# Ledger of designs, part 23: peptides against a protein of PDB entry 1Y0J

Target 1, 39 residues: chain A of PDB entry 1Y0J
Amino acid sequence: EARECVNCGATATPLWRRDRTGHYLCNACGLYHKMNGQN

## One batch from the design tools (peptide; aimed at target 1 N7)

Design b2_p25_7_s2 (made by RFdiffusion4, then SolubleMPNN; from b2_p25_7, 17 letters changed)
Fold by OpenDDE base, seed 5:
Structure b2_p25_7_s2 (fold): chain B 39 residues (1-39), chain A 25 residues (1-25)
Amino acid sequence: as target 1 above (39 residues)
Amino acid sequence: TLYVTSEGKVLSEKEGLEYYMSGQN
């Protein structure tokens, strides 16, 4: 909740995804990357 | 990938994939 998506800057999401480098992605961006790869 | 709820609960990969498949952010 005190986090920020490294991709879009969102500060609220029902699910945070922490990548291999330790950065946080919101659910939407995480799903996008999962389906389409890096952005 | 590590899945964590807004409340700080760590989810298994299965839970993360099943609970939040919408594009919410």
Scores: peptide ipSAE 0.435, ipTM 0.804, DockQ to the pose 0.052
OpenDDE base, seeds 1, 2, 3, 4: peptide ipSAE 0.404, 0.422, 0.409, 0.428; ipTM 0.794, 0.799, 0.802, 0.803

Design b2_p25_7_s3 (made by RFdiffusion4, then SolubleMPNN; from b2_p25_7, 17 letters changed)
Fold by OpenDDE base, seed 5:
Structure b2_p25_7_s3 (fold): chain B 39 residues (1-39), chain A 25 residues (1-25)
Amino acid sequence: as target 1 above (39 residues)
Amino acid sequence: TLYVDKKGNVLDEEKGMEYYMSGQN
């Protein structure tokens, strides 16, 4: 797999997430965005 | 955000957390 977090560029994470536009986010960035009301 | 498995399938919060704990990243 060549999945990459669109926010930080991470290629590995314990939990992949996807924002409303379909972009992949690592767990950390997904949590950050969730807490800040984005993606 | 949505939780997804390694194949890109959407998981609900419960399954997402389960997936996280299982190390199936």
Scores: peptide ipSAE 0.485, ipTM 0.874, DockQ to the pose 0.042
OpenDDE base, seeds 1, 2, 3, 4: peptide ipSAE 0.155, 0.204, 0.240, 0.241; ipTM 0.682, 0.736, 0.767, 0.763; seed 4 fails the geometry check

Design b2_p25_7_s4 (made by RFdiffusion4, then SolubleMPNN; from b2_p25_7, 17 letters changed)
Fold by OpenDDE base, seed 2:
Structure b2_p25_7_s4 (fold): chain B 39 residues (1-39), chain A 25 residues (1-25)
Amino acid sequence: as target 1 above (39 residues)
Amino acid sequence: VKYVDKEGKVLSEEEGMEYYMSGQN
């Protein structure tokens, strides 16, 4: 039941994100991927 | 990338954009 960012391993974030394949990313990592064209 | 709240609910782009603009970690 514990969610974890697949990129950095963070377990807490103001906003969770999910990539196109359904993996969970913390807000920071999600933004990083978005800035690099990875939605 | 889709936006998801702490409970796993999918948020709209409008709702999620608030976090993008705020720069929260």
Scores: peptide ipSAE 0.259, ipTM 0.742, DockQ to the pose 0.051
OpenDDE base, seeds 1, 3, 4, 5: peptide ipSAE 0.247, 0.205, 0.236, 0.454; ipTM 0.736, 0.717, 0.732, 0.859; seeds 4, 5 fail the geometry check

Design b2_p25_8 (made by RFdiffusion4)
Pose (drawn by RFdiffusion4):
Structure b2_p25_8 (pose): chain A 39 residues (1-39), chain P 25 residues (1-25)
Amino acid sequence: as target 1 above (39 residues)
Amino acid sequence: KLTLEEWEELNEELAEEQAEEEEEE
């Protein structure tokens, strides 16, 4: 509905986080890219 | 791709590893 997640596809996220590359990630897959540090 | 629950579990594992590293420091 809101956007297409590139890791899970869950659109029922409380909020969406954009990665530095410009991608749209959820609160879960988006957090991974922050905490992991790598891609 | 993975389920949302699998991504949550991976985030929890990363948080536990980071907490252990902070305690060691």

Design b2_p25_8_s1 (made by RFdiffusion4, then SolubleMPNN; from b2_p25_8, 14 letters changed)
Fold by OpenDDE base, seed 5:
Structure b2_p25_8_s1 (fold): chain B 39 residues (1-39), chain A 25 residues (1-25)
Amino acid sequence: as target 1 above (39 residues)
Amino acid sequence: KKSREELLEQNKKLKEEKEEEKLKE
């Protein structure tokens, strides 16, 4: 069960985030998504 | 969708812009 960022495919991140639909995002993708609404 | 590297760079720029905005008194 290797968790993977649905945006960039990263399997490692300092902090896992989830989008509004529950999909996993790495910290970088999640922050951008939060700040801009999309990746 | 953007790569992790591109997003890291963009996130840095966004943080810098927000910091400059907060320092603008």
Scores: peptide ipSAE 0.089, ipTM 0.518, DockQ to the pose 0.710
OpenDDE base, seeds 1, 2, 3, 4: peptide ipSAE 0.071, 0.085, 0.082, 0.081; ipTM 0.488, 0.509, 0.499, 0.500

Design b2_p25_8_s2 (made by RFdiffusion4, then SolubleMPNN; from b2_p25_8, 14 letters changed)
Fold by OpenDDE base, seed 2:
Structure b2_p25_8_s2 (fold): chain B 39 residues (1-39), chain A 25 residues (1-25)
Amino acid sequence: as target 1 above (39 residues)
Amino acid sequence: KVSLEELREKNEELLRKKEEERKKL
């Protein structure tokens, strides 16, 4: 079992984040969603 | 807007730096 970013599929990141629904996002995707909204 | 691609590149850089820092400890 390995955690995976629900947006890009990355399995490694400097910091795991979570979207508003609780799904795991890598740092990059998490920041992207935060700054630009979902996807 | 900051593109996802740019953030991904920075993410990879940060990951690399983190790993390098961890290895020397």
Scores: peptide ipSAE 0.328, ipTM 0.749, DockQ to the pose 0.080
OpenDDE base, seeds 1, 3, 4, 5: peptide ipSAE 0.323, 0.310, 0.308, 0.321; ipTM 0.748, 0.741, 0.740, 0.747

Design b2_p25_8_s3 (made by RFdiffusion4, then SolubleMPNN; from b2_p25_8, 14 letters changed)
Fold by OpenDDE base, seed 2:
Structure b2_p25_8_s3 (fold): chain B 39 residues (1-39), chain A 25 residues (1-25)
Amino acid sequence: as target 1 above (39 residues)
Amino acid sequence: RMSLEELREMNRRLLEEQERKRELE
């Protein structure tokens, strides 16, 4: 039950982010979503 | 602009760097 990025499934990241609904994203996916709005 | 895969690769490198620094502590 380890935390994982809801976008890519990564379980480790230098910085956990969250989307607008509170789901966890790894640093990369969080930045991507911020830049593009969606995956 | 960076693709998702490019960002994921950057994330991997950042993680490795952070882990390296942690191991030195």
Scores: peptide ipSAE 0.425, ipTM 0.787, DockQ to the pose 0.080
OpenDDE base, seeds 1, 3, 4, 5: peptide ipSAE 0.424, 0.400, 0.403, 0.418; ipTM 0.787, 0.778, 0.779, 0.785

Design b2_p25_8_s4 (made by RFdiffusion4, then SolubleMPNN; from b2_p25_8, 13 letters changed)
Fold by OpenDDE base, seed 4:
Structure b2_p25_8_s4 (fold): chain B 39 residues (1-39), chain A 25 residues (1-25)
Amino acid sequence: as target 1 above (39 residues)
Amino acid sequence: KMSLEELKKKNEELKKEKEEKEKLE
């Protein structure tokens, strides 16, 4: 098992991000959530 | 839209389903 983005299931990203609760997000999903505050 | 917590739960369920499917194949 490998690390996956909790939003899109991506297993590879140029930069792993974490939300306030510690969940892993890919760079794209992490930026999207930060900008919009929603999925 | 689902919360990030709901997405996490669904993602974990889908992952388990894929692992079970791979084991069955």
Scores: peptide ipSAE 0.028, ipTM 0.383, DockQ to the pose 0.025
OpenDDE base, seeds 1, 2, 3, 5: peptide ipSAE 0.036, 0.026, 0.027, 0.021; ipTM 0.405, 0.385, 0.378, 0.385; seed 1 fails the geometry check

## One batch from the design tools (peptide; aimed at target 1 E4 C5 Y32 H33)

Design b2_p26_1 (made by RFdiffusion4)
Pose (drawn by RFdiffusion4):
Structure b2_p26_1 (pose): chain A 39 residues (1-39), chain P 26 residues (1-26)
Amino acid sequence: as target 1 above (39 residues)
Amino acid sequence: HVPRHPNAEEIHEMGLEYLAEQEEEE
């Protein structure tokens, strides 16, 4: 509905986080790209 | 549509674990 997640596809996220590359990630897959540090 | 990462399921599971840890800290 809001956007298409590139890791899970869950659009029922409380908020969406954009990666530095410009991708749209959720609160889960987006957090991974922050905490992991790598891609 | 956007492509999925090769390790997308692993990324999603690890992201859920991190999120749960943050909630426990709060």

Design b2_p26_1_s1 (made by RFdiffusion4, then SolubleMPNN; from b2_p26_1, 11 letters changed)
Fold by OpenDDE base, seed 2:
Order: sequence, then structure tokens, then C-alpha cells
Structure b2_p26_1_s1 (fold): chain B 39 residues (1-39), chain A 26 residues (1-26)
Amino acid sequence: as target 1 above (39 residues)
Amino acid sequence: SVPRAPDAEARYEAGLEYLAKLEAEK
């Protein structure tokens, strides 16, 4: 499996997150969108 | 997809800069 963050393209992260539509996000991008109301 | 965030943009630009350096070394 080669998972990739749909926002920045990162392939490694301490924690994989997902947006409301199910797209995979690295921890950093997931937190950014969460803090800005764009989960 | 998820809209590009500032952090993502920074990583993208850093990647482009890295590629530019590699090309310059060739």
C-alpha cells in the first residue's frame, strides 16, 4: 500500500486522518483543516 | 480533493526548490 495525503502528497505521517468525504490526509494537513473549519 | 493549505504549499515549493538544485548539479 502506498497511501498519500490528498493535500500535500506526503506518504508518511505519525497519524493518518480523513476529511468529511473520506480523503486521506497526513496529520499536519488534517489538523490545519480542522483548525480552519475545513474538515 | 482537499483544498491546498499553506503547509501543503510550503512543502510543494520546497520540493520544487529541491528539484531545481538537483538539476543544477547535473
Scores: peptide ipSAE 0.037, ipTM 0.464, DockQ to the pose 0.082
OpenDDE base, seeds 1, 3, 4, 5: peptide ipSAE 0.037, 0.037, 0.035, 0.037; ipTM 0.474, 0.465, 0.463, 0.483; seeds 1, 3 fail the geometry check

Design b2_p26_1_s2 (made by RFdiffusion4, then SolubleMPNN; from b2_p26_1, 12 letters changed)
Fold by OpenDDE base, seed 4:
Structure b2_p26_1_s2 (fold): chain B 39 residues (1-39), chain A 26 residues (1-26)
Amino acid sequence: as target 1 above (39 residues)
Amino acid sequence: PVPRHPDAEERYRKGLEYLARLKALA
């Protein structure tokens, strides 16, 4: 039941983000997604 | 994004680089 980043699989991050479809991303992966619009 | 992309690690790394740039400006 633990939350996971859909990109890297991390279960912990300083800041959880979400992609346009609602999937959780860690801070780093979420920032990449924001800059490139892909994941 | 799901299932996990083969470039997942690179995307994570580039994300960290963006964070580093932001931190340098703060």
Scores: peptide ipSAE 0.550, ipTM 0.837, DockQ to the pose 0.624
OpenDDE base, seeds 1, 2, 3, 5: peptide ipSAE 0.070, 0.475, 0.117, 0.441; ipTM 0.568, 0.808, 0.620, 0.801; seeds 1, 3 fail the geometry check

Design b2_p26_1_s3 (made by RFdiffusion4, then SolubleMPNN; from b2_p26_1, 15 letters changed)
Fold by OpenDDE base, seed 4:
Structure b2_p26_1_s3 (fold): chain B 39 residues (1-39), chain A 26 residues (1-26)
Amino acid sequence: as target 1 above (39 residues)
Amino acid sequence: PPPRHPDAEKRYEEGKKYLEELKKKA
């Protein structure tokens, strides 16, 4: 398997985050999602 | 996983800006 950010497609990040539906987001994209809550 | 949003790059960049601000505090 190969994990990737569902927003930007990054396959590596200092900190993996998850969106409201459980999909993986990189640290940066996850912060945006947290602040804006947009899919 | 859902398809890539057309604003994906913008979202990454905005997230990076916030991340940099957090790093300044840390």
Scores: peptide ipSAE 0.594, ipTM 0.857, DockQ to the pose 0.691
OpenDDE base, seeds 1, 2, 3, 5: peptide ipSAE 0.325, 0.382, 0.486, 0.390; ipTM 0.739, 0.762, 0.807, 0.767

Design b2_p26_1_s4 (made by RFdiffusion4, then SolubleMPNN; from b2_p26_1, 11 letters changed)
Fold by OpenDDE base, seed 1:
Structure b2_p26_1_s4 (fold): chain B 39 residues (1-39), chain A 26 residues (1-26)
Amino acid sequence: as target 1 above (39 residues)
Amino acid sequence: SVPRAPDADERYEKGLEYLKELKEKE
């Protein structure tokens, strides 16, 4: 089954990221929140 | 603003709420 970004719903990304609880984020969403600390 | 998938408005809103909660717990 297809993986989805927990934030935006993207199903494809150059790099899957994961938060400390194991939820998957696409590269873009993961970087955004990592760098900015907020939405 | 955060990236969004074109057809994922519901997931986007749920995700935003989740990420806010995650930040608050740090």
Scores: peptide ipSAE 0.036, ipTM 0.503, DockQ to the pose 0.074
OpenDDE base, seeds 2, 3, 4, 5: peptide ipSAE 0.034, 0.034, 0.021, 0.033; ipTM 0.456, 0.439, 0.397, 0.489

Design b2_p26_2 (made by RFdiffusion4)
Pose (drawn by RFdiffusion4):
Structure b2_p26_2 (pose): chain A 39 residues (1-39), chain P 26 residues (1-26)
Amino acid sequence: as target 1 above (39 residues)
Amino acid sequence: EVEAILAEAEARKPLYEARIAELEAE
């Protein structure tokens, strides 16, 4: 609905986080790209 | 909860990489 997640596809996220590369990630897959540090 | 989310996202990493490769091909 809102956007297409590139890791899970869950559009029922409370908020969306954009990665530095410009991708759209959810609160789960987006948090992973922050906490992991790597890609 | 954060550890569970990281473990789940890591288990899906090949799917993430494959999807990024598809987007870069566009």

Design b2_p26_2_s1 (made by RFdiffusion4, then SolubleMPNN; from b2_p26_2, 14 letters changed)
Fold by OpenDDE base, seed 4:
Structure b2_p26_2_s1 (fold): chain B 39 residues (1-39), chain A 26 residues (1-26)
Amino acid sequence: as target 1 above (39 residues)
Amino acid sequence: ELAAIMERMESRLPQRQARLAELAAA
């Protein structure tokens, strides 16, 4: 099964990010998460 | 935390918004 962003469900991104607990986020959602102070 | 991730999965950023953000950064 393909990797998915846990926030938006995207399966492709220029840069995979991970939160502190190891969940995968696409680049855009990772930046959004960071900007909203929950990283 | 896992609980926060689960909540965000229920209130997701739209895929379209994420894709547009990535395109804007290109």
Scores: peptide ipSAE 0.093, ipTM 0.627, DockQ to the pose 0.127
OpenDDE base, seeds 1, 2, 3, 5: peptide ipSAE 0.055, 0.091, 0.091, 0.055; ipTM 0.569, 0.623, 0.621, 0.578

Design b2_p26_2_s2 (made by RFdiffusion4, then SolubleMPNN; from b2_p26_2, 13 letters changed)
Fold by OpenDDE base, seed 2:
Structure b2_p26_2_s2 (fold): chain B 39 residues (1-39), chain A 26 residues (1-26)
Amino acid sequence: as target 1 above (39 residues)
Amino acid sequence: ELEEIMREMASREPLRQARLAELAAQ
């Protein structure tokens, strides 16, 4: 079972994040998601 | 939808830079 960022497809990251609906994001994409808000 | 937009932008420069910065920080 390999975790994968739903945005960029990365399989390795220093910190796995999750969006508001529980999708896994790498650290970079998670921060971008947070920055760009709730739309 | 933000998720769809983000997926499209994943290979674009801002997200590329963010990912590269993350990798460089390891």
Scores: peptide ipSAE 0.091, ipTM 0.647, DockQ to the pose 0.056
OpenDDE base, seeds 1, 3, 4, 5: peptide ipSAE 0.082, 0.085, 0.060, 0.084; ipTM 0.632, 0.638, 0.547, 0.634

Design b2_p26_2_s3 (made by RFdiffusion4, then SolubleMPNN; from b2_p26_2, 15 letters changed)
Fold by OpenDDE base, seed 3:
Structure b2_p26_2_s3 (fold): chain B 39 residues (1-39), chain A 26 residues (1-26)
Amino acid sequence: as target 1 above (39 residues)
Amino acid sequence: ELEEIMARMESRLPVRQENLAKLAAE
């Protein structure tokens, strides 16, 4: 098994982040959601 | 500038619910 960003499906990122419910996000998607006030 | 960066990021945003369902089914 491999880790995937729940937003875009990416399997590689310079920094893994997590949303408020604990799902993994790649660095880019995590920052995007933070900027736009989304979970 | 920042708007261009956000526009590029938006192109990488498929439907989250669909991805969550796919991930849960794996």
Scores: peptide ipSAE 0.069, ipTM 0.558, DockQ to the pose 0.553
OpenDDE base, seeds 1, 2, 4, 5: peptide ipSAE 0.042, 0.061, 0.071, 0.058; ipTM 0.530, 0.555, 0.555, 0.540; seeds 1, 4 fail the geometry check

Design b2_p26_2_s4 (made by RFdiffusion4, then SolubleMPNN; from b2_p26_2, 9 letters changed)
Fold by OpenDDE base, seed 5:
Structure b2_p26_2_s4 (fold): chain B 39 residues (1-39), chain A 26 residues (1-26)
Amino acid sequence: as target 1 above (39 residues)
Amino acid sequence: KLEEILAEMESRKPLREARLAELAAQ
């Protein structure tokens, strides 16, 4: 199906990121996890 | 307020767990 952020479910973002397990994250969630050192 | 920003960020944690469960259930 369509790509979605594994954190918030967003299907659109200005920049797709990926976590260490390969799951896609929207820009906002990717930055959140990066800042908090969490996943 | 800072409190609102922090609350919004923290609220994203349980969403990830739910989404991962949904992906695994497919």
Scores: peptide ipSAE 0.086, ipTM 0.590, DockQ to the pose 0.571
OpenDDE base, seeds 1, 2, 3, 4: peptide ipSAE 0.072, 0.038, 0.043, 0.054; ipTM 0.583, 0.513, 0.490, 0.546

Design b2_p26_3 (made by RFdiffusion4)
Pose (drawn by RFdiffusion4):
Structure b2_p26_3 (pose): chain A 39 residues (1-39), chain P 26 residues (1-26)
Amino acid sequence: as target 1 above (39 residues)
Amino acid sequence: TAATLTAMYETAEELFHANRAKYEAA
C-alpha cells in the first residue's frame, strides 16, 4: 500500500525509513540496515 | 529490551539474506 519493502514486503509498518542510498525500508528491515551498519 | 532488539535483528538478518537478490536488483 504505502511502499514496497525490499526485505519482507510488509506495508503495515508504523513508519517508513529511507536508507542513505535512497531506498525505502520499514521499521524492521530499515532498522536492520542501521543496527547492522553494513549492507 | 535488549533481548527483543536481538530477536528482531536475527529475524531481519534472515530476511535480508533470503531476499538479497531483490535488494541488489533495487

Design b2_p26_3_s1 (made by RFdiffusion4, then SolubleMPNN; from b2_p26_3, 17 letters changed)
Fold by OpenDDE base, seed 5:
Structure b2_p26_3_s1 (fold): chain B 39 residues (1-39), chain A 26 residues (1-26)
Amino acid sequence: as target 1 above (39 residues)
Amino acid sequence: SEKALQELMEEAKAKYEENREKIEAA
């Protein structure tokens, strides 16, 4: 697989996350997105 | 750690703001 963070382009991360629409984000970008996104 | 995470988040912040529209647009 060639998964990439849709934000920073990273291909490796301790934990892959997904935003509310299913896009893959690395752990860091995913956490930032979650904290700053609307809930 | 929280400190390590904060550092990574600062790096991500700049990229996040730049790519926000791309991500939200799906």
Scores: peptide ipSAE 0.163, ipTM 0.660, DockQ to the pose 0.570
OpenDDE base, seeds 1, 2, 3, 4: peptide ipSAE 0.121, 0.140, 0.114, 0.109; ipTM 0.614, 0.652, 0.614, 0.612; seed 3 fails the geometry check

Design b2_p26_3_s2 (made by RFdiffusion4, then SolubleMPNN; from b2_p26_3, 13 letters changed)
Fold by OpenDDE base, seed 5:
Order: sequence, then structure tokens, then C-alpha cells
Structure b2_p26_3_s2 (fold): chain B 39 residues (1-39), chain A 26 residues (1-26)
Amino acid sequence: as target 1 above (39 residues)
Amino acid sequence: AAAELEALMRRAEERYEANREKIKAA
């Protein structure tokens, strides 16, 4: 039951981020999401 | 209201679970 990015499934990241609904994203996907407004 | 927040959180959890299932299935 390890935490995983809801976008790419990564279970490890230098920094866990969260989307606007509180779901966890790895740092990369979080930045991508923030920059593009979508996963 | 608390009830409305609970509904929002429930929807968020459903989305989370759906995504997790998609990841697991891939």
C-alpha cells in the first residue's frame, strides 16, 4: 500500500505534490500538471 | 457545510481509487 503518483504510478519521488483535489503526484508529474493544467 | 465537504472528499477518493486501479492494471 505504498503511496504512488496517480498519474504515472511512481512510488518514489524527491517531493510528493498534490493536485487540486488532494491526490498525490510525484514531483515530475506535479510540475507537469501545474504547468499544463492536466496530467 | 460538512455534508458538502464530505461529498467532495468522497468524489476525490473515488477518483483516486479509480486511478490506482488503472495503474495496477497496467
Scores: peptide ipSAE 0.078, ipTM 0.516, DockQ to the pose 0.066
OpenDDE base, seeds 1, 2, 3, 4: peptide ipSAE 0.072, 0.069, 0.074, 0.068; ipTM 0.510, 0.494, 0.516, 0.485; seed 4 fails the geometry check

Design b2_p26_3_s3 (made by RFdiffusion4, then SolubleMPNN; from b2_p26_3, 19 letters changed)
Fold by OpenDDE base, seed 2:
Structure b2_p26_3_s3 (fold): chain B 39 residues (1-39), chain A 26 residues (1-26)
Amino acid sequence: as target 1 above (39 residues)
Amino acid sequence: EEEELKKLMEEAKKKHEENLEKIKAA
């Protein structure tokens, strides 16, 4: 159950997000991903 | 819209760095 951000490896975040493919991203990486559309 | 997202991202990024430090030190 240890969730981890696929981009930075963070295991804790105030808000878990998911990319288009369903991978988990921490809040910061998720926002970055949304803005740039790339990892 | 992109500017607002950038603004939000920057705020999140700062907090994220602090969060990562806590995670590493935990």
Scores: peptide ipSAE 0.047, ipTM 0.496, DockQ to the pose 0.119
OpenDDE base, seeds 1, 3, 4, 5: peptide ipSAE 0.045, 0.047, 0.041, 0.022; ipTM 0.517, 0.500, 0.498, 0.432

Design b2_p26_3_s4 (made by RFdiffusion4, then SolubleMPNN; from b2_p26_3, 16 letters changed)
Fold by OpenDDE base, seed 5:
Structure b2_p26_3_s4 (fold): chain B 39 residues (1-39), chain A 26 residues (1-26)
Amino acid sequence: as target 1 above (39 residues)
Amino acid sequence: SAAELEALLKEAEKRHLENLEKIKAA
């Protein structure tokens, strides 16, 4: 039930994002992935 | 790294919140 970022494990974020396969990322990790295309 | 970016974004978000509180209090 609890959502967490698949990259860093954060359970709270000002904005939930998702990667290309639909996995949830926190805002920071989502931006990191978008900028670098890597974990 | 993601961790470094996360730290920077957390700090930016904190500053943003503080700025909003300052505006709200004015």
Scores: peptide ipSAE 0.053, ipTM 0.471, DockQ to the pose 0.034
OpenDDE base, seeds 1, 2, 3, 4: peptide ipSAE 0.020, 0.028, 0.039, 0.022; ipTM 0.406, 0.404, 0.447, 0.434; seeds 2, 3 fail the geometry check

Design b2_p26_4 (made by RFdiffusion4)
Pose (drawn by RFdiffusion4):
Structure b2_p26_4 (pose): chain A 39 residues (1-39), chain P 26 residues (1-26)
Amino acid sequence: as target 1 above (39 residues)
Amino acid sequence: AVAKHALTAEAKAFIAAVHAAEAAAA
């Protein structure tokens, strides 16, 4: 609905986080790209 | 449509845990 997640596809996220590369990620897959540090 | 990322088992487990925590908070 809101956007297409590149890791899970869950559009029922409370919020969306954009990665530095410009991708759209959810509160789960987006957090992973922050906490992991790597890609 | 967008390209899907390949995830390791650890990445999948971490992401599943975050979704579980969100569901509990809601």

Design b2_p26_4_s1 (made by RFdiffusion4, then SolubleMPNN; from b2_p26_4, 17 letters changed)
Fold by OpenDDE base, seed 4:
Structure b2_p26_4_s1 (fold): chain B 39 residues (1-39), chain A 26 residues (1-26)
Amino acid sequence: as target 1 above (39 residues)
Amino acid sequence: PVEKRELSEEERAFIERVREEIRKAE
């Protein structure tokens, strides 16, 4: 199955991240939400 | 994010900047 970032839809990233509820984020979106204190 | 949605212009711009910084570091 194909994995995609729940924020931007990207299907490839140097590093997959996960939010507190388990959703997958690409590295860039994960960093964005961390910097803005959002999940 | 809890649910997939269209990114705002501000969010998109920030993500692009972050990605560019990552590319520069590689």
Scores: peptide ipSAE 0.060, ipTM 0.525, DockQ to the pose 0.562
OpenDDE base, seeds 1, 2, 3, 5: peptide ipSAE 0.057, 0.055, 0.054, 0.057; ipTM 0.526, 0.525, 0.520, 0.522; seeds 1, 2, 3 fail the geometry check

Design b2_p26_4_s2 (made by RFdiffusion4, then SolubleMPNN; from b2_p26_4, 17 letters changed)
Fold by OpenDDE base, seed 4:
Structure b2_p26_4_s2 (fold): chain B 39 residues (1-39), chain A 26 residues (1-26)
Amino acid sequence: as target 1 above (39 residues)
Amino acid sequence: MVEKRELSEEEKKFIKEVQEEIKKQA
């Protein structure tokens, strides 16, 4: 059971992030959503 | 809440751009 980004499906990232409800996001997707104000 | 979905072309380009910047930091 490998962790994966809920946005792009990536299984590797230099830094795992989590959204408000705890879903895992890769660093890039986390930054994207943060910059665009998406939740 | 972020839900699983296919990324748009614009999002893919942005992600690629962000990842490239991250690589430069390392």
Scores: peptide ipSAE 0.063, ipTM 0.515, DockQ to the pose 0.542
OpenDDE base, seeds 1, 2, 3, 5: peptide ipSAE 0.059, 0.063, 0.058, 0.061; ipTM 0.519, 0.520, 0.513, 0.515; seed 1 fails the geometry check

Design b2_p26_4_s3 (made by RFdiffusion4, then SolubleMPNN; from b2_p26_4, 19 letters changed)
Fold by OpenDDE base, seed 2:
Structure b2_p26_4_s3 (fold): chain B 39 residues (1-39), chain A 26 residues (1-26)
Amino acid sequence: as target 1 above (39 residues)
Amino acid sequence: SVEKAELSEEEREFIERVREEIRKKE
């Protein structure tokens, strides 16, 4: 297994998040999406 | 917390940059 953020490609993060479609986002990109209204 | 978990230094800096850009738009 090699999980990676679908936005930036990071393979490690303090907290894995998921977008509305179920794709994994790193903590930063998840917060980025939230701040930009991508939820 | 769960809403904003611990951030690595790189992630923290990224979020800070994003917040700054958002602030500029507002």
Scores: peptide ipSAE 0.177, ipTM 0.667, DockQ to the pose 0.058
OpenDDE base, seeds 1, 3, 4, 5: peptide ipSAE 0.116, 0.174, 0.166, 0.167; ipTM 0.596, 0.666, 0.658, 0.659; seed 1 fails the geometry check

Design b2_p26_4_s4 (made by RFdiffusion4, then SolubleMPNN; from b2_p26_4, 19 letters changed)
Fold by OpenDDE base, seed 4:
Order: sequence, then structure tokens, then C-alpha cells
Structure b2_p26_4_s4 (fold): chain B 39 residues (1-39), chain A 26 residues (1-26)
Amino acid sequence: as target 1 above (39 residues)
Amino acid sequence: PVEKRELSEEEREFIEEVRKRIEEER
């Protein structure tokens, strides 16, 4: 079992991000939610 | 997102665009 984005399931990313509750997001999903006022 | 779910069409398209931009920088 490896780390994966809780949004899209990606297991690799240039930069791991985390939401307000500590769940891991890939860079792309983290940026998407940031731009749309969500986390 | 709090839990794993299927992506909406808009979310998927935006994520693909962001990924494209990241790839272009490399």
C-alpha cells in the first residue's frame, strides 16, 4: 500500500499537498480545490 | 475532498489542464 491522493487516487506527484483535515492531495488536485475555494 | 470519490467532469477537465501545464515545464 502506497500513499495516494484522496481525490483522484494518483500515487505519484511532483508535490504532495494536504487539505485542512490532513488528507493527502496530489499537486493538481490541491491546486484545483485552492482555486475553487474548496479544501 | 474528505473521502475518495468519482471526479466530476469539470473537476477532471481542470485537473488535466493543471497536469498539462506542469508537464510543459519539464
Scores: peptide ipSAE 0.080, ipTM 0.546, DockQ to the pose 0.580
OpenDDE base, seeds 1, 2, 3, 5: peptide ipSAE 0.072, 0.072, 0.064, 0.072; ipTM 0.536, 0.544, 0.526, 0.538; seed 2 fails the geometry check

Design b2_p26_5 (made by RFdiffusion4)
Pose (drawn by RFdiffusion4):
Structure b2_p26_5 (pose): chain A 39 residues (1-39), chain P 26 residues (1-26)
Amino acid sequence: as target 1 above (39 residues)
Amino acid sequence: HVSAEEKLERLEKVVTFYEEKIEELE
């Protein structure tokens, strides 16, 4: 509905986080790209 | 668009990463 997630596809996320490359990620897959540090 | 198979593979890595982080916190 809001956006297409590239890791899970869950659109029922409380908020969306954009990666530095400009991708749209959820609160889960998006947090992974922050905490992991790598891609 | 990302395929379902590619999303499944990425999701498995994400889940494993968070399980390891929980174990470190415990």

